# Ledger of designs, part 31: peptides against a protein of PDB entry 6O8C

Target 1, 262 residues: chain A of PDB entry 6O8C
Amino acid sequence: VGLRYEKISLPKIHPRYDLDGDASMAKAVTGVVCYACRTASTLLLYQELMRKGVRWLVELVKDDYNETVHKKTEVVITLDFCIRNIEKTVKVYEKLMKVNLEAAELGEISDIHTKLLRLSSSQGTIESSLQDISSRLSPGGLLADTWAHQEGTHPRDRNVEKLQVLLNCITEIYYQFKKDKAERRLAYNEEQIHKFDKQKLYYHATKAMSHFSEECVRKYEAFKDKSEEWMRKMLHLRKQLLSLTNQCFDIEEEVSKYQDYT

## One batch from the design tools (peptide; aimed at target 1 I13 K195 F196)

Design b2_p17_7 (made by RFdiffusion4)
Pose (drawn by RFdiffusion4):
Structure b2_p17_7 (pose): chain A 256 residues (1-92, 99-262), chain P 17 residues (1-17)
Amino acid sequence: VGLRYEKISLPKIHPRYDLDGDASMAKAVTGVVCYACRTASTLLLYQELMRKGVRWLVELVKDDYNETVHKKTEVVITLDFCIRNIEKTVKVVNLEAAELGEISDIHTKLLRLSSSQGTIESSLQDISSRLSPGGLLADTWAHQEGTHPRDRNVEKLQVLLNCITEIYYQFKKDKAERRLAYNEEQIHKFDKQKLYYHATKAMSHFSEECVRKYEAFKDKSEEWMRKMLHLRKQLLSLTNQCFDIEEEVSKYQDYT
Amino acid sequence: SEETMEELEEAYEESLE
């Protein structure tokens, strides 16, 4: 979804010299830049938080991986150990009552369990190579896409907002005077240009740098999330597959 | 945007003349 904010544009700046109109215009412009500036700050927060989260979520899946492999090895030393019971040089030269019967069916399941466990390790390694630092789930898009604190985009907007704010404040004073002396009238008319220049620069900067890069980061995250849930579903299927093996071995562990 | 700046400049020049 991303941040739901309203897209607010600069009002039309009429060219006449009008102290009342210019004051009301400057106030409206300052307001739009504040919204743009404040919104630009939240966009940066959502990115910075997203990145702190992705970093953390990746490490958590590594814990879910390490937890699973810790049981896969924990169970193998039971399969290979309980196979050493019913399938060693102890269990099974002509013979008819030497145990080749209904227990041989369990030895068959345990052979298929030990072998099926083989491809578990093959798939388990494949997800480790995606969770690895250089793998195809590495959060490299996170540090490339979008804006950063080092970009100083908010304070750059803030510098322009200050120029615009100082002018508005002066335009209030001018409106109060109802008439401007000669030189002051001219300076006021120049500051009106400066105000428009600063505002359009701040607005276009907000559009082409903050929002544009933010949306690019937003789409990269949506794409990376699909990969992530896809891997988490696979790792989970490997975890359950182990508890199954633990369950089907904990039955045959108790013999007579 | 450029047209608004031209209009503001023309109005400022006319005022200087």

Design b2_p17_7_s1 (made by RFdiffusion4, then SolubleMPNN; from b2_p17_7, 8 letters changed)
Fold by OpenDDE base, seed 1:
Structure b2_p17_7_s1 (fold): chain B 262 residues (1-262), chain A 17 residues (1-17)
Amino acid sequence: as target 1 above (262 residues)
Amino acid sequence: SEETLEALKKEIEEFLK
């Protein structure tokens, strides 16, 4: 889960005026910041896709919930019907027993009745569990997806664009340094410009790296951690739903055994 | 990308199995 990226750092920038070294340094810086731009874009894309995925998953789980509720309702109806029929049978046999007729079978029917009542009692527990799940899925619940909109980076932050602007400035200086290198020696004025540009390069680079680390990577990591936690909870929830569904099927199967007595 | 989204959805679904 999540995207892997390499930890990047700026190369060492020496204060010494060196046309060859400065060109090489500028090239390296350009590469690093370029990587940061691409990485930031990728991280943003991942988060946006994950947000869509989260919404999709919520709907999926809600569908599962609804299916479980439907099954539970079906079982309740069937079970109640069976109980009522058995109760009628019990009453008939009780009357017969009073007149000393067919007393031997009353015990068996009564036992079935008792078993069905126990099954009916379990429905309350299932209902409570479903209600709990519903509350967790509801707005403001523990499984709400509000975090997905709050955590991480967003297109509106324009982090990629901001980094790109800095990259453009850095790249421009790099190309100039390539030209300077080709000249082998600069006139005094051009040398001074070169030195100033080197300072600008450093400034832009550090700004880019700080922005990348603080506004892109850190926020992404927070988003990732939150998403993983949320996903684990959703996994558990789905397992609970499955368990409840299976319980309903088990009850239905048990009830079917007694339908012949009704 | 829509294709990427679909792939992600599948991955999420598989994760929850």
Scores: peptide ipSAE 0.027, ipTM 0.684, DockQ to the pose 0.009
OpenDDE base, seeds 2, 3, 4, 5: peptide ipSAE 0.025, 0.024, 0.023, 0.026; ipTM 0.672, 0.680, 0.661, 0.681

Design b2_p17_7_s2 (made by RFdiffusion4, then SolubleMPNN; from b2_p17_7, 9 letters changed)
Fold by OpenDDE base, seed 5:
Structure b2_p17_7_s2 (fold): chain B 262 residues (1-262), chain A 17 residues (1-17)
Amino acid sequence: as target 1 above (262 residues)
Amino acid sequence: SEETLKALQEEIEKALK
């Protein structure tokens, strides 16, 4: 589960002119938008850290892949060498049989040859699996990390800065409303300004919350979901690589049993 | 594993607190 945050909403803004109520409302709005700014920053940081993690994991899996390929290559060379030697041995025994020399071991050697050929066939399957993995990790593949650069929010979006600007405007109005409250009564012109500022406050607040919800939270959640899905797939891929490596070791062990016959 | 993923996410979350 990703980063947890509290769901926030704007307080109800009452249309009635009330200096005490308006000051209290403005304070609450300031608090909410302030929290949104901090949360947006935290969400951005989380995503940046996750992107670093994604890059790290990609390199790790590539290393695992290369090691598996190396091991596979080693086993193939050993196996092919063993097969060639066994084939030479078979030919020698066949010649001995033609000159009426007893070759009781020919059957055993022939069976070994058959077993080695079966092992060689399994190498083809391993190769195909490695090719599939390579294709998935390649640019444009199913496990490419391009999504990490596309999904979510980025520093270049300047979402935190945009929210901070709105917060500054809201905070300024809040401080004015505190002063208005202290005056207890406003002149007609000042009252009209207060009413206009209240409308501005509402506008800025709604804009901030909309931006936070649509451009920060929603995109973050999409990024989080995508990252979880991708991470699961990558971990599964690592398990597949481990399985292939183990298969190579198993084949190597089996081949070692027959090296004395070559 | 899913457990590993969860552990990583928790670690990141702790670092952000």
Scores: peptide ipSAE 0.019, ipTM 0.574, DockQ to the pose 0.012
OpenDDE base, seeds 1, 2, 3, 4: peptide ipSAE 0.000, 0.000, 0.000, 0.000; ipTM 0.269, 0.264, 0.265, 0.269; seeds 1, 2, 3, 4 fail the geometry check

Design b2_p17_7_s3 (made by RFdiffusion4, then SolubleMPNN; from b2_p17_7, 8 letters changed)
Fold by OpenDDE base, seed 5:
Structure b2_p17_7_s3 (fold): chain B 262 residues (1-262), chain A 17 residues (1-17)
Amino acid sequence: as target 1 above (262 residues)
Amino acid sequence: SEETLEKLQKEIEEALK
């Protein structure tokens, strides 16, 4: 799960003045930082797509929740109606019992009433479970999607643009080092400039790699880990909703068996 | 469902190509 990227590191920068070596080193550094820029862009894109997916999944689960609540409500109404009808029937048969009639039928109806009351008691558990799920999905709940906006990197951070600026500086020095190499030998002043540029290149490269590692890669990994955890929890929650829905259907089926007595 | 998550992951992967 997640985007794969290659671990990158800067080549060793030797302090020794060497036109051939410095040009080769600068080329390698340019390549590494260029890869960092592209990778940072890809990581950002991945996170943005995941955020879209998270929002989509939240809406999907909310729809599932609402459907379950609707089904539960339907079953409660049906069950309550059935219970009321059975209770009326029980009262009628109790009156008949005063005349020593219909004793067997009263027993059967009483048993049905008891079973229905047991089913009704289970509705409280379903309601409690639904309330728990609702609380978890609510703002500030354990399954809130606020993390998706907080974690990771964002376009507003301008990380790719910052890296690109550093890459441009490095690339400029690299091109100069190519020219210096072609000269084979530099005058004293030009040699000093070359040495200073080498220090600048090192500075820019280090800054780029630090930024890439700390502000791009690390934050991406944190986002990835959080997203995986959240997704697992959401999947589990959906399973819970399905279970509750099935319980509602089971109750409805049981109630239907007794509707002939109502 | 796990299938839904897998589909989402595939869509993301395809978008990154």
Scores: peptide ipSAE 0.018, ipTM 0.541, DockQ to the pose 0.011
OpenDDE base, seeds 1, 2, 3, 4: peptide ipSAE 0.000, 0.014, 0.000, 0.000; ipTM 0.268, 0.502, 0.266, 0.263; seeds 1, 3 fail the geometry check

Design b2_p17_7_s4 (made by RFdiffusion4, then SolubleMPNN; from b2_p17_7, 7 letters changed)
Fold by OpenDDE base, seed 1:
Structure b2_p17_7_s4 (fold): chain B 262 residues (1-262), chain A 17 residues (1-17)
Amino acid sequence: as target 1 above (262 residues)
Amino acid sequence: SEETLEALEEEIKKFLE
């Protein structure tokens, strides 16, 4: 889960004026910041896709919930119907017993009635569990997806664009340093410009790296951690729903055994 | 992309199975 990225750092920048070294350094810096831009873009894309996925998953789980509720309702109706029929039968046999008729079968029917009542009692537990699940899925619940909109980076932050601007500045200086290197020696004025540009390069690079680390990577990691936690909870929820569904099927199967007595 | 989203959704689905 999540995207892997390499930890990046700026190369060492020496204060010494060196046309060859400065060109090489500038190239390296350009590469690092370029990587940061691409990585930031990828991280953003991942988060946006994950947000869509989260919304999709919520709807999926809601559908599962609704299906479970439907099944539960069906079983309740069937069970109640069966109970009522058995109760009628019990009453008939009780009357017969009063006149010493068919007393031996009353015990069996009564036992069935007792079993059905126990099954009916379990429906309350299932209902409570479903209500709990519903509350968790509801707005403001423990499984709400509000975090997906709050955590991480967003297109509106324009982090990639900001990094790209810095990259453009750095790249421009790099190309100039390549030219400077080709000249082998610069006039005094050009040398001074070179030195100033080197300082600018450093400034832009550090700004880019700080922005990348603090506004992109850190926020992404927070988003990732939150998403993983949320996903685990959703997994557990789905398992609970499945369990409840299976319980309903089990009850339905048990009830079907007694339908011949009704 | 939409295709990437679909792939992600499938992965999420598998994760929850």
Scores: peptide ipSAE 0.024, ipTM 0.661, DockQ to the pose 0.009
OpenDDE base, seeds 2, 3, 4, 5: peptide ipSAE 0.021, 0.023, 0.022, 0.022; ipTM 0.630, 0.643, 0.644, 0.643

Design b2_p17_8 (made by RFdiffusion4)
Pose (drawn by RFdiffusion4):
Structure b2_p17_8 (pose): chain A 256 residues (1-92, 99-262), chain P 17 residues (1-17)
Amino acid sequence: VGLRYEKISLPKIHPRYDLDGDASMAKAVTGVVCYACRTASTLLLYQELMRKGVRWLVELVKDDYNETVHKKTEVVITLDFCIRNIEKTVKVVNLEAAELGEISDIHTKLLRLSSSQGTIESSLQDISSRLSPGGLLADTWAHQEGTHPRDRNVEKLQVLLNCITEIYYQFKKDKAERRLAYNEEQIHKFDKQKLYYHATKAMSHFSEECVRKYEAFKDKSEEWMRKMLHLRKQLLSLTNQCFDIEEEVSKYQDYT
Amino acid sequence: VEEELEEEAEEALEKLE
């Protein structure tokens, strides 16, 4: 979804010299830049938080991985150990009662369990190579896409907002005077041009740098999320597959 | 609008000179 904010544009700046109109205009422009500036700050927060989260989520899946491998090895030392019971040089030269019967069916399941465990390790390694630092789930898009604190985009907007704010405040004063001396009138007219210049610059900066980069980050994250949930589903299927093996071995562990 | 504001700003500067 991303941040739901309203897109607010600069009002039309009428060219006449009008102390009342210019004051009202400057106030409206300052407001739009504040909204743009404040919104630009939240976009940065959502990115910075998203990066802190993705980093953390990746490490958590590594814990879910390590937890699973810890039980896969924990169970193998039971399979290989309980196979050493019913399938060693102890269990099974002509013989008819030497145990080749109904227990041989369990030895068959345990052989298929030990072998099926083989491809578990093959798939388990494949996800480790995606969770690895260089793998195809590395959060490299996270440090490339979008804006950063080092970009100083908010403070850059803030510098322009200050120019615009100082002018608005002066335009209030001018409106209060109802008439401007000669030089002051001319300076006011120039500041009106400066105000428009600063505002359009701040607005276009907000558009082409903050929002454009933010949306690019937003789409990269939606792409990366799909990969993430796809890997988490697979790792989970491998975890359940182990508890299954633990379950089907904990039955045969108790013999007579 | 931008051209008109620039023109006014130039005229303002000429008058100040």

Design b2_p17_8_s1 (made by RFdiffusion4, then SolubleMPNN; from b2_p17_8, 6 letters changed)
Fold by OpenDDE base, seed 2:
Structure b2_p17_8_s1 (fold): chain B 262 residues (1-262), chain A 17 residues (1-17)
Amino acid sequence: as target 1 above (262 residues)
Amino acid sequence: TKEELEEQAKKALELLE
């Protein structure tokens, strides 16, 4: 997911002095650089919105994590309580067995105890998984969002403003070239100025397009790629959390079956 | 004009979305 943009290039600039051609060329250049400015602005906006989204998602996942931890804790408490009660029951029945009572009930209770202990062992795996997730979400972790502040373009870079300045210069020259065209013929001095302005136009335009490509587009693409990678990992992590939550619910449900013996 | 070019550019960007 990302913004689509067209690859733009500057029109060919003919070295020959031609008032009509120069005006047309200048118009085209103005259009191209204008497009670059607007594109840079939209790319920046996209990145800023994505950064907000990243922050939002981090908080959401942290909330999911906390809920999962809470549920896990609840299950552990319940499970431990059940285990303790079953153990007490086992002890009672063992004492009764010493007086030659039937062992069938003791066997059933012992089986329940074994099952509960297995469930308890699974909690260790859940805990380990939660710890892993926590480490990944922690500062410096694999899913840290520090990249969002580093990658891409930022308002502080003032790329749009820089391009706008260049566009203004180009536009001014374009307007002058329109006037020059209307004159059909320029005096020698004005002709020389026109030629110099044409060089300036080229300079500004190339600078703008270079800046656009290297500082806006390239960095945007890097940001986009990083964001997509990060997003996939975050979504996977959320699925893991959901799985862990479901495991907790499953354990809780299983434990509830044995409450009659507690 | 610059404004016209800006408008055209804006429209072009909208089409890319």
Scores: peptide ipSAE 0.032, ipTM 0.585, DockQ to the pose 0.020
OpenDDE base, seeds 1, 3, 4, 5: peptide ipSAE 0.026, 0.017, 0.026, 0.021; ipTM 0.512, 0.495, 0.640, 0.517

Design b2_p17_8_s2 (made by RFdiffusion4, then SolubleMPNN; from b2_p17_8, 8 letters changed)
Fold by OpenDDE base, seed 1:
Structure b2_p17_8_s2 (fold): chain B 262 residues (1-262), chain A 17 residues (1-17)
Amino acid sequence: as target 1 above (262 residues)
Amino acid sequence: MKEELEKKAKEAQELLA
């Protein structure tokens, strides 16, 4: 999961004064830093989209949780009702036995009662599981989405803009070197300016690439890793919710078999 | 079923009274 990007590096900058070579080098540097700007923008966009997705998924899982809680509550009410009815039936049969009336069905009713009580006991486990899930989804819980705001790069960091400023400086030097190349020979003053601009170009390029690697790529990778871990946990939680929901349906189905006895 | 059983139980109690 995540965006793939090509690892880029600056071309070698030769110290020798060479109008043709310097123009070519400047062009290559411009290309590399331009790629860095575009990549930084793409990585930022990806993270912003992921943050939206994270928020959406949290709400979706909360809805799933609420639905499961609702179903569990419904089953508990139904089960309790059935238990109360069966208990009344058992009492009636016990009274019949006291008057020496045959209660051949008492054994069956008692067995049903025992089964229903066992089902009721399982509700405690479901409740505990739901409470655990709730705690994990709560603010400050293990599945909190605060990391999505903290990790990675943000528009407010203005990384793309900072890189663009450096790119503009580099591009200006490149265009000048292109003009210099068109001149077979520069006058002394122009030659000195060219040499000075070459040093500036190197400085700007190095600054751009260091900023790109440290402030864009590294932070993106951290965000990516955190998002993958969080996503795996959320998927597991959703599976747990589904399992709990299915358990509720199973109990409901089992209870429905005994409805005729209530 | 419960109502029928309750009816039978009442009838039985009345017979024994």
Scores: peptide ipSAE 0.027, ipTM 0.557, DockQ to the pose 0.002
OpenDDE base, seeds 2, 3, 4, 5: peptide ipSAE 0.026, 0.027, 0.025, 0.018; ipTM 0.543, 0.555, 0.547, 0.462

Design b2_p17_8_s3 (made by RFdiffusion4, then SolubleMPNN; from b2_p17_8, 5 letters changed)
Fold by OpenDDE base, seed 5:
Structure b2_p17_8_s3 (fold): chain B 262 residues (1-262), chain A 17 residues (1-17)
Amino acid sequence: as target 1 above (262 residues)
Amino acid sequence: TEEELEAAAKEALELLE
């Protein structure tokens, strides 16, 4: 689950002045920070894709909800109509019994009426469930997608760009250290500059890796965890909606059996 | 587009599996 990345750390930076060692170290640091930049970009892309997916899923579930509500409404109308017709029939038969009609037919119709009323009562439960689902999907509900906009890293944070700037600085120093190495020996002033640049390299590298770990990786992991939890809840909700839809169809089918009596 | 969103969602779901 989620993107895998390698745990990488900066190489040890030795305080000793060594042109060969410093060039090698700088190369390694450049590689590590370069990897961090690429990884940060990948992590950002993943999160953006997930956000799109979240939006898509929300719309899908809303559509499912609306369809369920529509079906429920249709069934309620049909059921109510059937109940009214049966009630009229019952009244007619009651009047006819006074004129020697068989009691058995009236009994059957009365039983149908009772069954229809029971079905009608079940609609209340469906309605309550739909209301609950609606509340959960509402902007302030438990399944709101506000977390997707708050958690993780965003393009506006410019983390990749910030890391790239640091990488550029590091790379520049690395190339200078390659030149320094080629010189084999530096003049005093150049040696001092090299030492200062080494300190700058360390500073930039540390800053880059700290930023990567704290602002990219950590936030990504938090986003990932929240997304997984939310996704499971949403999928469960869809199953609930499907169940409610099926209940509506079941009721409709049952009502259809009695339409011939109306 | 809706198709792009669907594709993104599918990809995202696959990454979660």
Scores: peptide ipSAE 0.027, ipTM 0.523, DockQ to the pose 0.009
OpenDDE base, seeds 1, 2, 3, 4: peptide ipSAE 0.005, 0.022, 0.018, 0.026; ipTM 0.353, 0.644, 0.555, 0.524

Design b2_p17_8_s4 (made by RFdiffusion4, then SolubleMPNN; from b2_p17_8, 7 letters changed)
Fold by OpenDDE base, seed 2:
Structure b2_p17_8_s4 (fold): chain B 262 residues (1-262), chain A 17 residues (1-17)
Amino acid sequence: as target 1 above (262 residues)
Amino acid sequence: VEEELKKKAEEAEKLLK
């Protein structure tokens, strides 16, 4: 998922002096650089919105994590309580066995105790998984959002403003070339100025397009790729959290079956 | 359940003395 943009290139600039051709060329260059400015602005906006989205998603996942931890803790407390009660019951039945009473019931209670201990053991695995998730979400973790602040283009880079300055220079030359075209013929001095301005136009245009390609488009693409990768990992992590939560609910349900034996 | 079992155990122990 990302913004689509068209690849643009500068028109060919002919070295030959031609008032009609130069005006047309200047118009085309103005259009291309104008597109670059608008595109750079759009790409920047997209990245800024994505950064906001990333921050939002991080907070959401942290909330999910905290809820899962809370549920796990609740289940551990309940399970431990149940285990302690069953253990007390086992001890009482063992005393009864000394007088040859309740032998069959002791076997059943012992089996329940064994099952509860197995459930308790599974909590260790859940805890380990939660710790792993926590480490990934922590600062410096694999799912840290530091990349969002580093990758791509930022307003502080002033890329759009830099391009706009170049566009203004180009546009001014274009308007002059329109006037020159209307004159049909220029005096020698005016012709020399026109030629010089054409060189300036080329310089500004080349600088603009280079800046656009290298500092705007390239960095945007890197940001986009990184964001997609990060997003996939975050979504997977959320699924893991959901799975862990469900496991906690399953354990809680199993424990509830044995409450009558306490 | 535990309390009931404790009562039974105590009764049983009394019978063995």
Scores: peptide ipSAE 0.022, ipTM 0.476, DockQ to the pose 0.002
OpenDDE base, seeds 1, 3, 4, 5: peptide ipSAE 0.021, 0.022, 0.020, 0.009; ipTM 0.478, 0.479, 0.467, 0.449

## One batch from the design tools (peptide; aimed at target 1 Q192)

Design b2_p18_1 (made by RFdiffusion4)
Pose (drawn by RFdiffusion4):
Structure b2_p18_1 (pose): chain A 256 residues (1-92, 99-262), chain P 18 residues (1-18)
Amino acid sequence: VGLRYEKISLPKIHPRYDLDGDASMAKAVTGVVCYACRTASTLLLYQELMRKGVRWLVELVKDDYNETVHKKTEVVITLDFCIRNIEKTVKVVNLEAAELGEISDIHTKLLRLSSSQGTIESSLQDISSRLSPGGLLADTWAHQEGTHPRDRNVEKLQVLLNCITEIYYQFKKDKAERRLAYNEEQIHKFDKQKLYYHATKAMSHFSEECVRKYEAFKDKSEEWMRKMLHLRKQLLSLTNQCFDIEEEVSKYQDYT
Amino acid sequence: AEEELEEAEEELEELLES
């Protein structure tokens, strides 16, 4: 979804010299830049937080991986150990009652369990190579896409907002005077141009730098999330597959 | 727009001098 904010544009700046109109105009412009500035700050937060989260979520899946491999090895030393019971040089030269019967069916399941465990390791390694630092789930898009604190985009907007704010404050004063001396009228007319210049610059910067890069980051994250849930589903299927093996071995562990 | 603003500043300085 991303941040739901309203897109607010600069009002039309009428060219006449009008102290009342210019004051009202400057106030409206300052307001729009504040919204743009404040919104630009939140967008940076959502990115910075997203990145802190993705970093953390990747490490958590690594814990779910290590937890699973810890049990896969924990169970193998039971399969290979209980196979050493019913399938060693102890269990099974002509013979008819030497145990080749109904227990041989369990030895068959245990052979298929030990072999099927083989491809578990093959798939388990494949996900480790995606969770690895250079793998195809590495959060490299996270540090490339979107804006950063080092970009100083908020403070850059803030510098322009200050220029605009100072002018608005002066335009209030001018409105209060109802009439401006000669030089002051001219300076006021120039500051009106400066105000428009600063505002359009701040607005276009917000659009082409903050929002554009933010949306690019937003789409990269939706893409990366699909890959993530796809891997988590697979790792989970490998975890359950182990508990199954543990379950089907903990039955045959108790013999007579 | 920046060039137009500089021209406007120059015209404003000339006007203040005069």

Design b2_p18_1_s1 (made by RFdiffusion4, then SolubleMPNN; from b2_p18_1 with A1M A8L S18E)
Fold by OpenDDE base, seed 5:
Structure b2_p18_1_s1 (fold): chain B 262 residues (1-262), chain A 18 residues (1-18)
Amino acid sequence: as target 1 above (262 residues)
Amino acid sequence: MEEELEELEEELEELLEE
């Protein structure tokens, strides 16, 4: 998962005054920084999309959790009811035994009671697991999505806009260098301006590339790595919830076998 | 890059559906 982008680098900027070379260099620089702007925009879009996905997944998992809790609650109610009924039946049969009635049925009912109590004990484990999951999903928990707001680049950082400003400055100089090239020879003052603009071009280009690499690419990569790790953990948690749900269904099915005795 | 973004969207959707 992740966007593949081409590694970009600035062309070599020769210090020598050369109208043809400078125009060509400026064109190349413009192209590189333009690519950086587009790439930065795409990387930002990817991260925003992922943030949406993260939020959506959190809500989905919360829904799964609530469904599991609901099912668990239903099973507990049913199980408790069944246990109470079996206990009443046991008491009745114990009284009947005192008056010389058959003991064979009492043994069976007692075994059922024991099985139900074991099932009831398993509910405690499910509850503990649900509590653990809840704690992990809670604010400040291990699976909190706060990282999605902290890591990576955000629209509020205005990285694309900053790069665009630099690109505009570079483009302006490039257009001037095209004009200078067309003149073939510049007057002394114009030559000095050209040299100065070349330095500005270098400055803007370097600033753009540094900003792109440090504030866009590196942060994106960090976000990507963290998102992948978090996503795997969330998917695992969903599987755990599914497992717990299935355990509840299994218990419910087992209890249903004893309903004839209640 | 647009195609890659679409692929990422699809991959994300698939991941969320699992």
Scores: peptide ipSAE 0.020, ipTM 0.475, DockQ to the pose 0.009
OpenDDE base, seeds 1, 2, 3, 4: peptide ipSAE 0.000, 0.019, 0.018, 0.016; ipTM 0.262, 0.639, 0.476, 0.482; seed 4 fails the geometry check

